# Designs tried in a protein design run: peptides against a protein of PDB entry 7UQJ. Part 31

Target 1, 160 residues: chain A of PDB entry 7UQJ
Amino acid sequence: PELYQNFNITPPRGVLFHGPPGTGKTLMARALAASCSSDERKITFFMRKGADILSKWVGEAERQLRLLFEEAKKHQPSIIFFDEIDGLAPVRSSKQEQIHASIVSTLLALMDGMDNRGQVIVIGATNRPDAVDPALRRPGRFDREFYFPLPDVKARFKIL

## One batch from the design tools (peptide; made by RFdiffusion4, then SolubleMPNN)

Design b1_p10_1_s3 (from b1_p10_1, 7 letters changed)
Fold by OpenDDE base, seed 3:
Structure b1_p10_1_s3 (fold): chain B 160 residues (1-160), chain C 160 residues (1-160), chain D 160 residues (1-160), chain A 10 residues (1-10)
Amino acid sequence: as target 1 above (160 residues)
Amino acid sequence: as target 1 above (160 residues)
Amino acid sequence: as target 1 above (160 residues)
Amino acid sequence: KIPLFRKIEE
């Protein structure tokens, strides 16, 4: 807390965790959520997967995103963690991806609509930051990126 | 930032992450570094392994520690992460460990010499907190400890 | 392999890592792969995401699974890690999910077809073990489950 | 120095 207090750092609306699979992006997001929770102030951690939102909520994905952000705002301080955000917000490639474009547009609007004072942090995790729509990576959205390197193979070997 | 600003937590000079190997200590340290970085204020993350400092920098380990802390201070806000700090700072046991004692002494002095306002966080990770020199665990040094539990031992045993 | 040999445990054909997102399932799978790799015997680690197999390989997903298992057998000892296996092998719900049913059937056949002596370990990771087709959880398939608890919220809270 | 954070430059 005070480390952040002493850092006059506006809470990033969004942080993009990127790196190879299994580098601990999700673990980190959860760890951050838990670390930002104090005994007095629990952080509510919301988790969604990009692919799950697209696949489960066909036609309702935008509404589910809105509800998620509303719930996160209601339960602030909160962290919204999008695992596999590249599945939710792929790069707008072909004209056929209107559904993705609409969901991305909704996510953009929700991230833009977060009051700068809102204690809602959005974390997106991806293995492919270049597959995330660049619009999500602009200031006020996922404007911070964190690279999760593979633990050095030697360090990984030492985990045994 | 604001999430941390609302937590009136004096930045620990040092945090000791301890727990069994592979419990995510290093991952957490990286995540904390990532989360503490903003667009306006990037946190510089320094990583060293205790064993690497001893093995690579025979006779220069103290100087390397000093340089590390100087660089961290220069690039504040920063996090210094010592992975396997028990390798760097073993318990002062036998007369033969003079090299370790000197390195520990240097680390103590560096941690003590950090101005309370310095935006340098030191994180030590160990699998053996009891193998870390108790002097490092005193107030103003690694005065906060975090246990990283194994995922349920039954589950781990079931993998085996 | 030797780590398993030392434990007198027949390598499970499949291990299901389940637990809340970000509990380190993928990290553990990678750590296990790294740990089972010795200097003399590297384990080949294959990673696939359930959602990626379905989305990228529309109509070829079964073939890609077959190729994956063949490659894993060719490069044994190996670990096949399916991240988000619930995306690949959802519970056989409605008649409309024929594509999923076919992929699941292929995965079942591949897991059943793994010779007990094959040094191929299959690890599935999911946040929703109940969303994984029960057929995959039967003996000779993902017959071992590992729950990844959230690191104790208190331990995480203590990081702040 | 592992650049853990990359600023997305527009």
Scores: peptide ipSAE 0.000, ipTM 0.217, DockQ to the pose 0.076; fails the geometry check
Fold by OpenDDE base, seed 2:
Structure b1_p10_1_s3 (fold): chain B 160 residues (1-160), chain C 160 residues (1-160), chain D 160 residues (1-160), chain A 10 residues (1-10)
Amino acid sequence: as target 1 above (160 residues)
Amino acid sequence: as target 1 above (160 residues)
Amino acid sequence: as target 1 above (160 residues)
Amino acid sequence: KIPLFRKIEE
């Protein structure tokens, strides 16, 4: 309740942070975690890079995702932050990515399997929201999206 | 025209962003993209890490670079941002890097092969401009360099 | 002398930068390097990611650490920045990490083996100071810690 | 700088 109240998010909604690299998606995700964490109620922050799950856990990625969600549930209230989630969950229409398809299917199942009673927020960060499987962007999954705009145009004139 | 006019850059010039990590090279590259993008004319922003091209595409890096440039040309006006370009294009004088030499040669050919009519800007970001093959820094390639200075010395006194 | 005077740090002290990702640890480490570098006296900045040392140098990580410290000593005044040092030096109590234990032991020995006459500063950055082996946090090692706080809570209300 | 963010409401 409180974690989701603090986010004004109905459980188990995922949040997609999208925008250019360096726009502070990771910073904001952690800022949210810290701002929702009190001395009385620490929020456990789990961070994984999408690319790391694919590269480090070849063949075990599904198991590692399950373990991550179990650990997040065990340490609730918690935030799971997937940085570079487009690395985990590319659009299924890309033919060569059967391995990705299984990982995406597992992530979908894990997000759908989160009982509304859990205080687990999932934040995905991407530079390319259109590279994320649309199935992840449906209600009950990453159904909130936050665009991280670039710093003001005035920086351009310093480079010209 | 307009993209390059917006940058005051003559096509097909590449821009080298160099400076310490965290100086906001990636942020600025994207800020430039967004500031040159309008509702009527979206600039397509392609981002690749130099290290990822070498590690993920062992043996196909050249093909992936070609595909990237073709896709950038297809989605013009576009920016290709190579983060950590020193990972792609080390100085050819390092004996052990024949694989790098082929990738560098392909990147050089792709930059030289960009017809002046294309609205594709190439931005390379590096922490070490001297680690980038000098051939990439010649006119018609990364022939503009922007140094990203560190935040002001006043931050030092907060740590002391 | 001058490098350490500039930091007001007695050699060979390591500094632990800890705080959430995106808080600017890497930026600050580089800002310190540049602010202590003059035209007359360039500080050599060595950067390594903890995760890269483990993943890229499986079985040679100890040798690569030794080489790094030798090179840093050769190019003094220098800064060695370990980003994600929690990836290099997890707490020894985790049973499955014998390989980590050897790398940690080597890093400890390298930090302890730095003669007080060397102008080498070691900066470790972590998101999880408690995940760093306490042996690294002892006097003469990472005996100074700097917390990188998150940007102000006001960002939360913009997401709500 | 704190990133500006825009909520995308469908």
Scores: peptide ipSAE 0.000, ipTM 0.170, DockQ to the pose 0.036
Fold by OpenDDE base, seed 4:
Formats: C-alpha cells, sequence, structure tokens
Structure b1_p10_1_s3 (fold): chain B 160 residues (1-160), chain C 160 residues (1-160), chain D 160 residues (1-160), chain A 10 residues (1-10)
C-alpha cells in the first residue's frame, strides 16, 4: 500500500492479478487484505467470483455490482477482489455475450465512478489476461497487472 | 491438502517448496493450512526452522523431531512446515556433518513411518533445493516439489 | 504500494513488517515491489538479511550498508528489504553488542540521510518487533509498522 | 494489541 505513495504513483483503481491456475493470486489478494487491516483501520475485504456474477446474479448482476461498490465505499478502506474476472466474459453464446457486455459495462462505469479519494481498491484475478475485456485494462481501471508465473510447468507437474 | 483431494491426487507425505528467498514459500504453506482449515476440520499447523533444529536441539534434535511428528499425528489433520529445510545441512565441520546425518536420518525415518492414512502433511521450504539431502526428495518423502520462481523480473516489471 | 497513495498517507521512509514467522512479510515486500514496478518505472529490489549483515559483513558491515544505500539511490525507484532486521540485534556477547551498536548506528544515519525526494523505500521485516532497536522505530525511520497476524480464522474473518 | 498499522504521529 504505502509503496505506491512513496513512488508518487497514482494508485490504480484496479490491479489485475494474472497467471496460470494455482499461482497464488487469490492468496496474495487475501494476504494483501490481511496485511493492510490494522486494529485501528480494518480493511473490509469483499470477494466475488466472475462466474458467480454471471450465474447467480442473472438479471440482477448490474444491481449487485452497484450494491457491492456502494457497500465497499461505505466500509472503506476496502478491497474488492474479483476472482476469475475473465469469468465475466461470455462462454460461447450470443445471449451470454449480451449479458457479459452489460455487466462489463457496469463494472467499467463503477470503476470510472470511483472518486480518486475513495479508499476502495479493486483486485481482479484471472488465469486468462487476454480473455479480460481490454476496456477493463485501460488507465484508471485495471491499469496495473501482476503476473503470477507458473512455477516452471515441469515443477508444477511434478507437484500435480 | 484439499488441493490434492480436489485433484484426487494422493497427498504426498512431503511437499518441497523451493525457490529464491521471499518468493512466498512460508506464506503459501500457511495459506494452504488456513484454506484447508474448515470450521468443522481445523488443520493444526506446526512450524520448525531447519537452522533451529541444528542449533537449539543439539543432542535432542532427534527426540524433538519424534515429538513433533507424534504431536502432529495427535492433532491431525495437521501440517508440519519445515522452513529452511536446507539448514539441516551441515556448515563446514565434521562434527556438524555427523549431527546433520543423524537428524536427516531421523527425519527420513519419520516420513517413511507416516501411515498413508495419517492426515499429516509435511511441507519443506528451501532456497537451495540442491542443498537438500537427495534422500529427502525420494518417493514417499518430499516427492512433490513446488518451485516458487522469482516473479520474473520482466513479469514483475509488467506488474509494476 | 498504491493502497498508501490511495490513503494519501505520506510514505514512510521505512516500513516495519512484523508478525509471527511465515505470515508473509517477505512475500508481501516482494509483492509490493512487484506491484510498483511499471514497464516505464522499474523498481529495483534489494534484499538483505539481518543475520547476514552481522555474520558475513563482520568488519565491513557499515561499508556494505553504505554501498547498499548508494546503489539503491543510484537505481531509484528502489526498495531495500531487510529480512529479519531484529537479527541486527546482538546475541549475548559484549563484542557482538558493540558491533551491533555500530551497524545499527550506521543504519540510523543512512535512513536519516535519505533525502525525502529519494525514491528509496526501506522495508524491515521481523518476527520480534520488540527486539528491533527503538531508535529504528522513530519518525523518519521505520515510522510505519505492518503487523502480519497469524491468519487466525477470526482475524481472516475480520478481513473477509 | 499490536496494531496492524502503526503510524507514529508525533
Amino acid sequence: as target 1 above (160 residues)
Amino acid sequence: as target 1 above (160 residues)
Amino acid sequence: as target 1 above (160 residues)
Amino acid sequence: KIPLFRKIEE
């Protein structure tokens, strides 16, 4: 957290954690949340899964996203962690593409609408950074990206 | 632990976390412990440091290792995390080599003696996998290895 | 890193990461370094271990600290991460106490001598914050402290 | 209680 202030880098509204499955994206997000939560200043950590936004919030996903950002603002300082944010991307159906486009558009608007003074950080995790809508990866949104490399595929396969 | 169950992979008795310093080996071990600790099934997490086994347990290291494994078995499901397991390797003295050989031999026997039915997982972390006794890296011991790469300087720079 | 900029908190020259072993202090420092290094602004990450400063740099520790801070300044923006900074504290011998006092005095002077305009951040990690010289914990030095709790299920749920 | 974040404000 304070490292970005030290570098006078305008804090991104969003940080994209990307890398292969099981590289510790979700773990790092939780560790960041845990490390930032003092006794005096508890960070509120919100977690959502991209696939859950599409599946569980069908017809209300936009409303649920708005409520999430409002709740995060109310409980600031806060972290919103979207696990599998590429799961907001449609699986191959025209109807899912339209739903995706609406949800992504809502998320874009919510990220753009975050006042720079808001103590709300958005972390998106994905295994497929190229499947994340490029509009989400623009400045003022997920403008910082963390690559979580595979421990060498050979080392992981020796583990699996 | 649950990762292996989720993959229907017979959990290794031992997992070696290796990679450069500060790649998150210890954090990952704790996070694995904490992710596997449900409200119904709390995992007991034991941590020891390789250098502490040699220095603090001089003359009793073998006994302390036995007690650790017994306690882990008593409090199963459990994780035994050996941080800096390469620190069980001797520094340059013949007397330290003999002490090391005895301690490593005890650890080998304890890992071999773990009943496959025991809900005890051993995680060894090292910055120097080549400094870990090859006998520890055999099947039924630390037979699975996680390489924790430095986030590639380039990947880190894409992140920064 | 950017969390602190979001909080408009004047970046400390030094940040103390403290908490039980394996709570992710070193990982967080690296993740922070990795999160601050953009393609345009690569953060140089320097890591030293407190015990190595005492043991490997006997008679040259002060010089090596000066060289480290000069190198960090030359390669700014930079992070200097001191892992186990409490390991600069003497083990119980009068000769080690004098060496410790000299090394700590040098570190204090180097932290005080950092121009506020310098893009050099110092992160100290310890398992024993009370074993860190109180002079290091004064304003303008390690004036910000991050407690890395054990992920007590309750602490995690207070974060979640 | 060790604060997770201590700002030394003089």
Scores: peptide ipSAE 0.000, ipTM 0.265, DockQ to the pose 0.076

Design b1_p10_1_s3 (from b1_p10_1, 7 letters changed)
Fold by OpenDDE base, seed 5:
Structure b1_p10_1_s3 (fold): chain B 160 residues (1-160), chain C 160 residues (1-160), chain D 160 residues (1-160), chain A 10 residues (1-10)
Amino acid sequence: as target 1 above (160 residues)
Amino acid sequence: as target 1 above (160 residues)
Amino acid sequence: as target 1 above (160 residues)
Amino acid sequence: KIPLFRKIEE
């Protein structure tokens, strides 16, 4: 409620940030978390990378995702930020495809299991929205999307 | 000259952006590139990820680095941005260590070969500056470092 | 020096961030402040809103601006961020016009009085660059400008 | 100043 009350947004279960690399997706997610955090109300910010889910959590990725969502729920209000969520996407090997399918299925189930009354936001960031499993982009999951365009050239000269 | 004339920086051969993930390192690099690009003078922005250098360019990584620096020199003024440059760091396998050592040696040689009169800037970004090969952090390479801290709380209240 | 030594940029006296609301101007200003702050060297970040200068500092706005610049100078390296700097612009009342003119004149004088050797950066942010007094946009003031374009419209609706 | 975010790295 209050996170979204401050944003005056209907609580999305998930938000997809997409756009070219280095357009500030991760920075925005942190800034959003930061902006919603007051002296009276701190937001817990969880961060994972899609590639880390596959590489560091090999064999326990699904369990680690469950624990992440439990921890986020325990520490409400919370933001879970998945950077490079397309990194959940299988690299071309059939074995990686199976591992991917299991991890993505777990993430889908976790997002589907989110109560709309929870103060947990999931933000996924990708440079390749088309490489994100379309099932993650359905209503009740990452059903909101933000394009992060490249900052235009002229805009930049005046930061110098 | 002119990139640095606009920045009024002594041309470092390289700049290291370091700090926690999602502190805007990549966004800053893009913003800097954009800021230096006018209607009359476009800066060419090249981007690579450290992990992509190891994974996508297996067997040709050194050649692709050379080509990247040649292309950057051809399209002066240019910025080469290496995101997650600590991803050049070996994953703990001996085979990856050899590949890493070769790639890093190539990058060192390319940075050492940069003419101080060139309009090519190299920006490396990392979440783990201590995981970046110390040789890359020596004078004439990534000899300038920028810490990207997490936005502090009070700073947040005024973004809202 | 050191802020700019880290940026290796000649210290601009002022930078104007302009673009539609919610394009990350304030976020960028904080990210810049953060990026320049190391463990060894913290940057002091000051923030004011243009509207606050008019509303909260009624009758003392000029003095508060002077004190702000003095405090920023004392705590070098520093960033002064004026959010909604066009909010210094008079609303159409003659009384507000006089107050505005005085405040803007004070800001002009303060920016003109900045030593180029000082480690104080002034960032102004506006949604309406044309509503910013042209005198503020002259060399030695906000002589550098950054356009923050809208992320594509549909992307925006889903942040909201 | 209290960090806004407790990053739980677990």
Scores: peptide ipSAE 0.000, ipTM 0.353, DockQ to the pose 0.066; fails the geometry check

Design b1_p10_1_s4 (from b1_p10_1, 8 letters changed)
Fold by OpenDDE base, seed 4:
Structure b1_p10_1_s4 (fold): chain B 160 residues (1-160), chain C 160 residues (1-160), chain D 160 residues (1-160), chain A 10 residues (1-10)
Amino acid sequence: as target 1 above (160 residues)
Amino acid sequence: as target 1 above (160 residues)
Amino acid sequence: as target 1 above (160 residues)
Amino acid sequence: RQPLYRKLEF
C-alpha cells in the first residue's frame, strides 16, 4: 500500500504476488489486508484458493467468482485474495481446458468491470507467474507483479 | 533449534503447522530454517509441496521421499518442509487412495527411521490437520502441532 | 504500499512490525520490499539488526545509521528494515543506557529529517513493541504498527 | 448456508 503512494503509482486493481513457494505471498496479502484496516475502517478480506474454486464449484465456478466480487463490492473497502491463482487461471494453451477458459474469461470480465474508484483490491498469488493466463497480467487487471524471492541465504542470514 | 535447547525440549522429529490458509505456516518454516542457521552452521532447507510429490512423481513419489530424506541427512543440519502435507498424507479411509497409502507408509517409515540424534527436522504444513493421516500425528513423527490462527481480527487490527 | 493509497493514507515514514518472535515480521518486510519492486523500478532493500548496529559498531552506531539513511536516500526508492529494533531503540528509562539513548536520538532525527516525498520507507520489527522507545512510535516516525500475532500461544508452544 | 467466504474482517 504505502510504497505505491510514495511511488505515485495508481493502485492496481489487481496485484500479482509471485515467487517460490513459502516466500510469504499469502501472509503478505493477509498482512496487507490487516495493515490497511483501521478501527474506523475495517477492510473485508476474502480469500480463495484457485484450485478450490475449480474443484469445489465444478460448473458453478463462474457464479462463485461473480458472487465473490459482488460481496467484495458490498463490503468495500475489501481485498480479494486468490491464492494459487495459476490454478484458477491456467495458460489457455492446453486443448482440454474449456472449463478453465470460461472461468478465466469470467475473472477477466469481473476485473475489467471494477470501477477504478472501487475500494476492492484483487491480489493473486502464484508460484508460477508464467502459468497464469497473460490476459490477467495486462494493465487494469493484475498489472502489478511482485516477486517474492526466496530470502537469499545471505538475506536469511541477515534476517538472522 | 535454539528454543528447544532453551526449553530443554527434545526437538521434535516432526512439527505440524496447521491453520487456515495464509497464516504464515510456510513462512514460519522458512524463517525457522533461516533463524537456525548461523554463519558457521548453515541449515539446509528442503521444501516440497505434498500435491507436487504426488502429481510430478506419479509412481516415483516413494523414491522421491527417500531421496529427500537421504539428502536431508547428508546435508544435516537440515529441515524438510512439506507444504500442504494433507495432499501427501491424506486420511487412509478412502477406498480409492492406495497410492496415497503407500506414500504415507513410506513417509511414516522415513520419520520412524530418523535417529533422535539426527539433525533433521521435518515440518509439515496443512490447512486441514484433520485431513492428515493420524498415524503421522503420533509421537516420534509430527508429534508437535502448531495452530497458525488467522491473525485474530483483533490481532489483524493490531497489525493495523 | 498500495492499500495506503487506496485508503488515502499518507505513507508512513516508518512502520513497526511487532509481535512474538517468528511471526514472519522480517519475512514480511522482505516480501514487501520484493513486492514493491518492478522490473522497471527496483526498490533497494537495506536490512540491519538492531543488536548488530549496537554490537558491531560500538562508538560508530550513529555514523552507521546516518550512512544507512544516506545510502537509502541515494538508492531511492528504498526500504530500510530494522530487525529487532528494540535492540537499537530500547526504552530510555534504564539509567545505564546512555549509548542507546544517543542512537535512538540519531534514529529519531533521521526519521524526522526524511522528506514526506522521499521514497524511503523505514520498517522496524520487534518482538517487544513496549521495549521500543515511545518517541519512535509517534506520528511521522513508526506511526503505523503492525501486530504479527503468534499463531496462538498454544500454537507457538506446540511449535515449541 | 455457511457463507462461502470467511469474511475476515481485518
Scores: peptide ipSAE 0.010, ipTM 0.315, DockQ to the pose 0.058
Fold by OpenDDE base, seed 5:
Structure b1_p10_1_s4 (fold): chain B 160 residues (1-160), chain C 160 residues (1-160), chain D 160 residues (1-160), chain A 10 residues (1-10)
Amino acid sequence: as target 1 above (160 residues)
Amino acid sequence: as target 1 above (160 residues)
Amino acid sequence: as target 1 above (160 residues)
Amino acid sequence: RQPLYRKLEF
């Protein structure tokens, strides 16, 4: 967040961290939050997992998403980190597809409703960017993507 | 990998990485695997998520765990990494508790069946060490635990 | 550390973590320290920054380095982490060059004086591996190097 | 002068 301010870059509404599991997506998100949080400027870091969002009743999951975005706006500058956001993707059953579609629709609306003036950044992390609903990857949502490559095996061979 | 050699510690059969989400547990496990793999000595890294183990039919999940341990033994030196191993913990429904108990029981048996001479290391990662079945935390299983603290905010300000 | 025991790899005296700022070098070092400390076996983690070493009087900086290595040896198993070790590199002024050369010389001597049987690992982190004195990168010192790549620069440009 | 050794209590 502070890095964005210094560079006069309009902060993205949403950023998708994607890459193989254990490439440090979540760690990077926390690193960014920590590095952007000075003694003068504390960044509030909110974390949710996609699976944890689905474990709730749809109406409660939606309400909790709304509350999360309101709380993030209230405590700006803030980062909302959705770990395993592909966990919001439709599961194989038609009844679950409807549940997921509702939750994803709420997330879409919340991301669209974020005024460009808000110091709220949303970071989604996934191992499966193709399993993330394309609607979440449109401009004004997760319109910026970061690939986290596997740490090159060769680079670490030098320590062992 | 080399740090442990000097310590004359009998290598654990299993290591539990625990700590807050996004502290780099999974990244560390991959990092260790990559660092332990040399051009001469490739370490085979197996990864499973606790939730992915549960998503299968119980008998198939158990079979897949057995196959995983056999394959890890065949391709030693190897690391089996269970990300979110607390996902094998009982879920709120009694029917799921039985399913989880079966899968956990299979994992216990597989960890107990690992010969002390095997070059197979099991790493479990969790955000909730207290949600990991205490039976998995006994000697000869995940008998060594590593806390991944939140990176102190001050330490990262100098990296970014 | 335990992963290294199984792999019969002679532990490095020193490991250089290098790569762009924000790639998680310091985080990895802390995570390694935490991941090496069990309930039975606490690893003592010592941290110093290159700049903090230089901010002291030369004789006091050298004395503090000696004391650090003695304390690390006394509390083995231990990790000494030098964050921003390139901060020990000569700065543009001739007077500072002499000061830096003295401190670097002391660090060289301390790393050379570590008995191969010591359970003390030194990790240096830098954003500028080429600014690290080549003498520190010789066998028996920071003879093993890890590159922490940027997550693809193109990816970061979408966040920034 | 307190020793700058913060024991990271693990």
Scores: peptide ipSAE 0.000, ipTM 0.335, DockQ to the pose 0.050
Fold by OpenDDE base, seed 2:
Structure b1_p10_1_s4 (fold): chain B 160 residues (1-160), chain C 160 residues (1-160), chain D 160 residues (1-160), chain A 10 residues (1-10)
Amino acid sequence: as target 1 above (160 residues)
Amino acid sequence: as target 1 above (160 residues)
Amino acid sequence: as target 1 above (160 residues)
Amino acid sequence: RQPLYRKLEF
């Protein structure tokens, strides 16, 4: 919230953190959640994994996504962080593609249904931005994409 | 290499990074790889994901692990980073348990076959240390375990 | 500790983490402390803030620094992390300059008094490396300096 | 100290 408010930028509905594994995507999402939360305004940080949405919520993934967005709305200001959002990619089976399509369609509808005045930010993290459904990467969804480069060799060398 | 060399501690064959998601495990592994690489001594950083070992290397996972260790040995000093090493946990299917057991057995043999003089460090990262096969957590394998706590609020405020 | 030992490089007495706010300096220091502690060799991680050394320890800062280094020496291997070490910079008042000079002189003496065999690493983190006293940045003190870059400006601008 | 953010993991 605070980070968005000072620039008069309409808070993006979704932000995609992408970059090589270990570049601090999840860390940055948590750091953002902390930095936007004061003692008076605690940001609620919701975290889900793309792979867990598919594997742990078999048959309920759509309902669990709805509940997640409802709870995030109830606990505004909030961040919904989808770690490994590329884990919502279709595995090479037609039945998994249909389940994937339903889950992605639900996520799209939930992101599109967010009022621009809501203090809910959705952050997706991926190592494979090209494996993220192009429909999620459209304006009004994950329309902001952030490359997390490998920490420069210089930063690395000095830590030792 | 540099971090292991000055205390005359036999470089651990394996290091387990564990802790809540987003605590910087993968970032630290990458930062360690860089911090150990000088202009004269580049550490080669190999990264694999536990889930990719199971899902992308179906029928070749053991061969790909052997190739990875051979390549790491060829490019010494090197770090092999297994991200999401708990993704080598048995999925509740007998066929996947057998494939898992074969992959884990190959990884155990590769870690046990590392010469203690080799400049190859294996780092495993997990959010679920209890889901990592106890055989991998034995002395001479991932015998060093590192908890990545959530950055305390004080640490967080200075990251901004 | 372990990362210093294998290259026969005298473990640096001090390491300076520098870079813009938000770049993960404090997180990296904590993750280093975690990654260097095994079940057999727990690294004791001491954390202090530069601003807290000046503001909370008024009249005792030198004594508290001595106690910190003694405790770190007692709990070897250890990391002393000074977050916001630039907060030991003189504020534009002559009285604060004198207090600063005394604290910095004490820190210099403590860093210079560390036996090279001691497993105590001092990490300073700052957003303003140029505000860190040049005497602290000399060889045998904070002689290794690490830039934490902002994740690419594109990442930051879109997170807001 | 309470985390500045409430982590909800479901």
Scores: peptide ipSAE 0.008, ipTM 0.211, DockQ to the pose 0.076; fails the geometry check

Design b1_p10_1_s4 (from b1_p10_1, 8 letters changed)
Fold by OpenDDE base, seed 3:
Structure b1_p10_1_s4 (fold): chain B 160 residues (1-160), chain C 160 residues (1-160), chain D 160 residues (1-160), chain A 10 residues (1-10)
Amino acid sequence: as target 1 above (160 residues)
Amino acid sequence: as target 1 above (160 residues)
Amino acid sequence: as target 1 above (160 residues)
Amino acid sequence: RQPLYRKLEF
């Protein structure tokens, strides 16, 4: 008997929004939070830019990630939106490897450490899904990927 | 007077997610269920592969579909997700016509038999919407179609 | 300290669904409304075609828009879905400018006049986002844009 | 890919 998985579909640990700049990834994440907010159930929305965490928090990026996840956990239900997540977790093969490796490892641990019962959703937005560390794209992390197509793809393919 | 259709938008009987492999159709369906699940209102998620119903349940596919819909009805609010639904309900013009015709007919009857008040959503995912029997794509069935674009369409059209 | 914006993300005043015909924009809007309807919280869905408001309500389009927004406000939580919104609010540079300018101005005023506490969501669907008046695409209006890609973009880019 | 569109509306 194929087991009906009564998924208490625990909120996905992570969702990757990927697509070109200006395709509404951030806009989508915000509207997600809005739509799941009722008057009774306000969703806490945390927005961070991946590059801003690296540049503003030199040497504290891991601590800031931990604090972000703790605060999101404290304010459940919550959404953590990482805009430009490829800036936070670039593919490990880039020469600035060690600092990025530690930040990625911290993010991996934080995403793995989220109890399935937690009402924390992590949304990563990137222009380059292939520039996001494959370890983040595994089940239990950003195991969910959304493509945001260019408006002009429609215009161009209506012309072709 | 253009009637404001106060759609008590009865949960769509069916939603067809279509798009290439890896575009996150399954992932969307799961995230739908997760986002509509609250602590008070757990959504039951049933996942089946269309091809698996045919291959694992030779001669019982209709019974398994009936049981699936009954169980989904029993566990409302629920989502039935058919991954690879084109494997379950191929276009009738393919030579393995008789077995497919019965399964499609059963699925049609089950989707038609869902009371509008039922909190059962059927999501079909396919890589080929045109390979899904047109009878399933009619109003009251998978009358709702979502296209999932390739991530690389953006990458390629930014290069073009 | 990067301020955790506890966005009480007020429901977006407006969301623009843009994409080619048949990409499921209307279908998405309806599926949204269905998914956010609970037994306790029925969402009222108002559907209008932009072109139908212009053609059916010659000289009354502004009044019909006002009535639509009042009725949506009365039946909160609600969704106003404008299908073919480019027909309602074409770019002002088209020669039929004066009537369109008044309708656009009315729609702008109605979207701006929605209290942030209102549970009214406006969804505009268009095949041509660039044909929608830029004034509607500003913050507090259709400040959220979703691209619905063509099914065939996947087929064509799987062939290339 | 999650309910991109479901969540945005509300």
Scores: peptide ipSAE 0.006, ipTM 0.185, DockQ to the pose 0.050; fails the geometry check

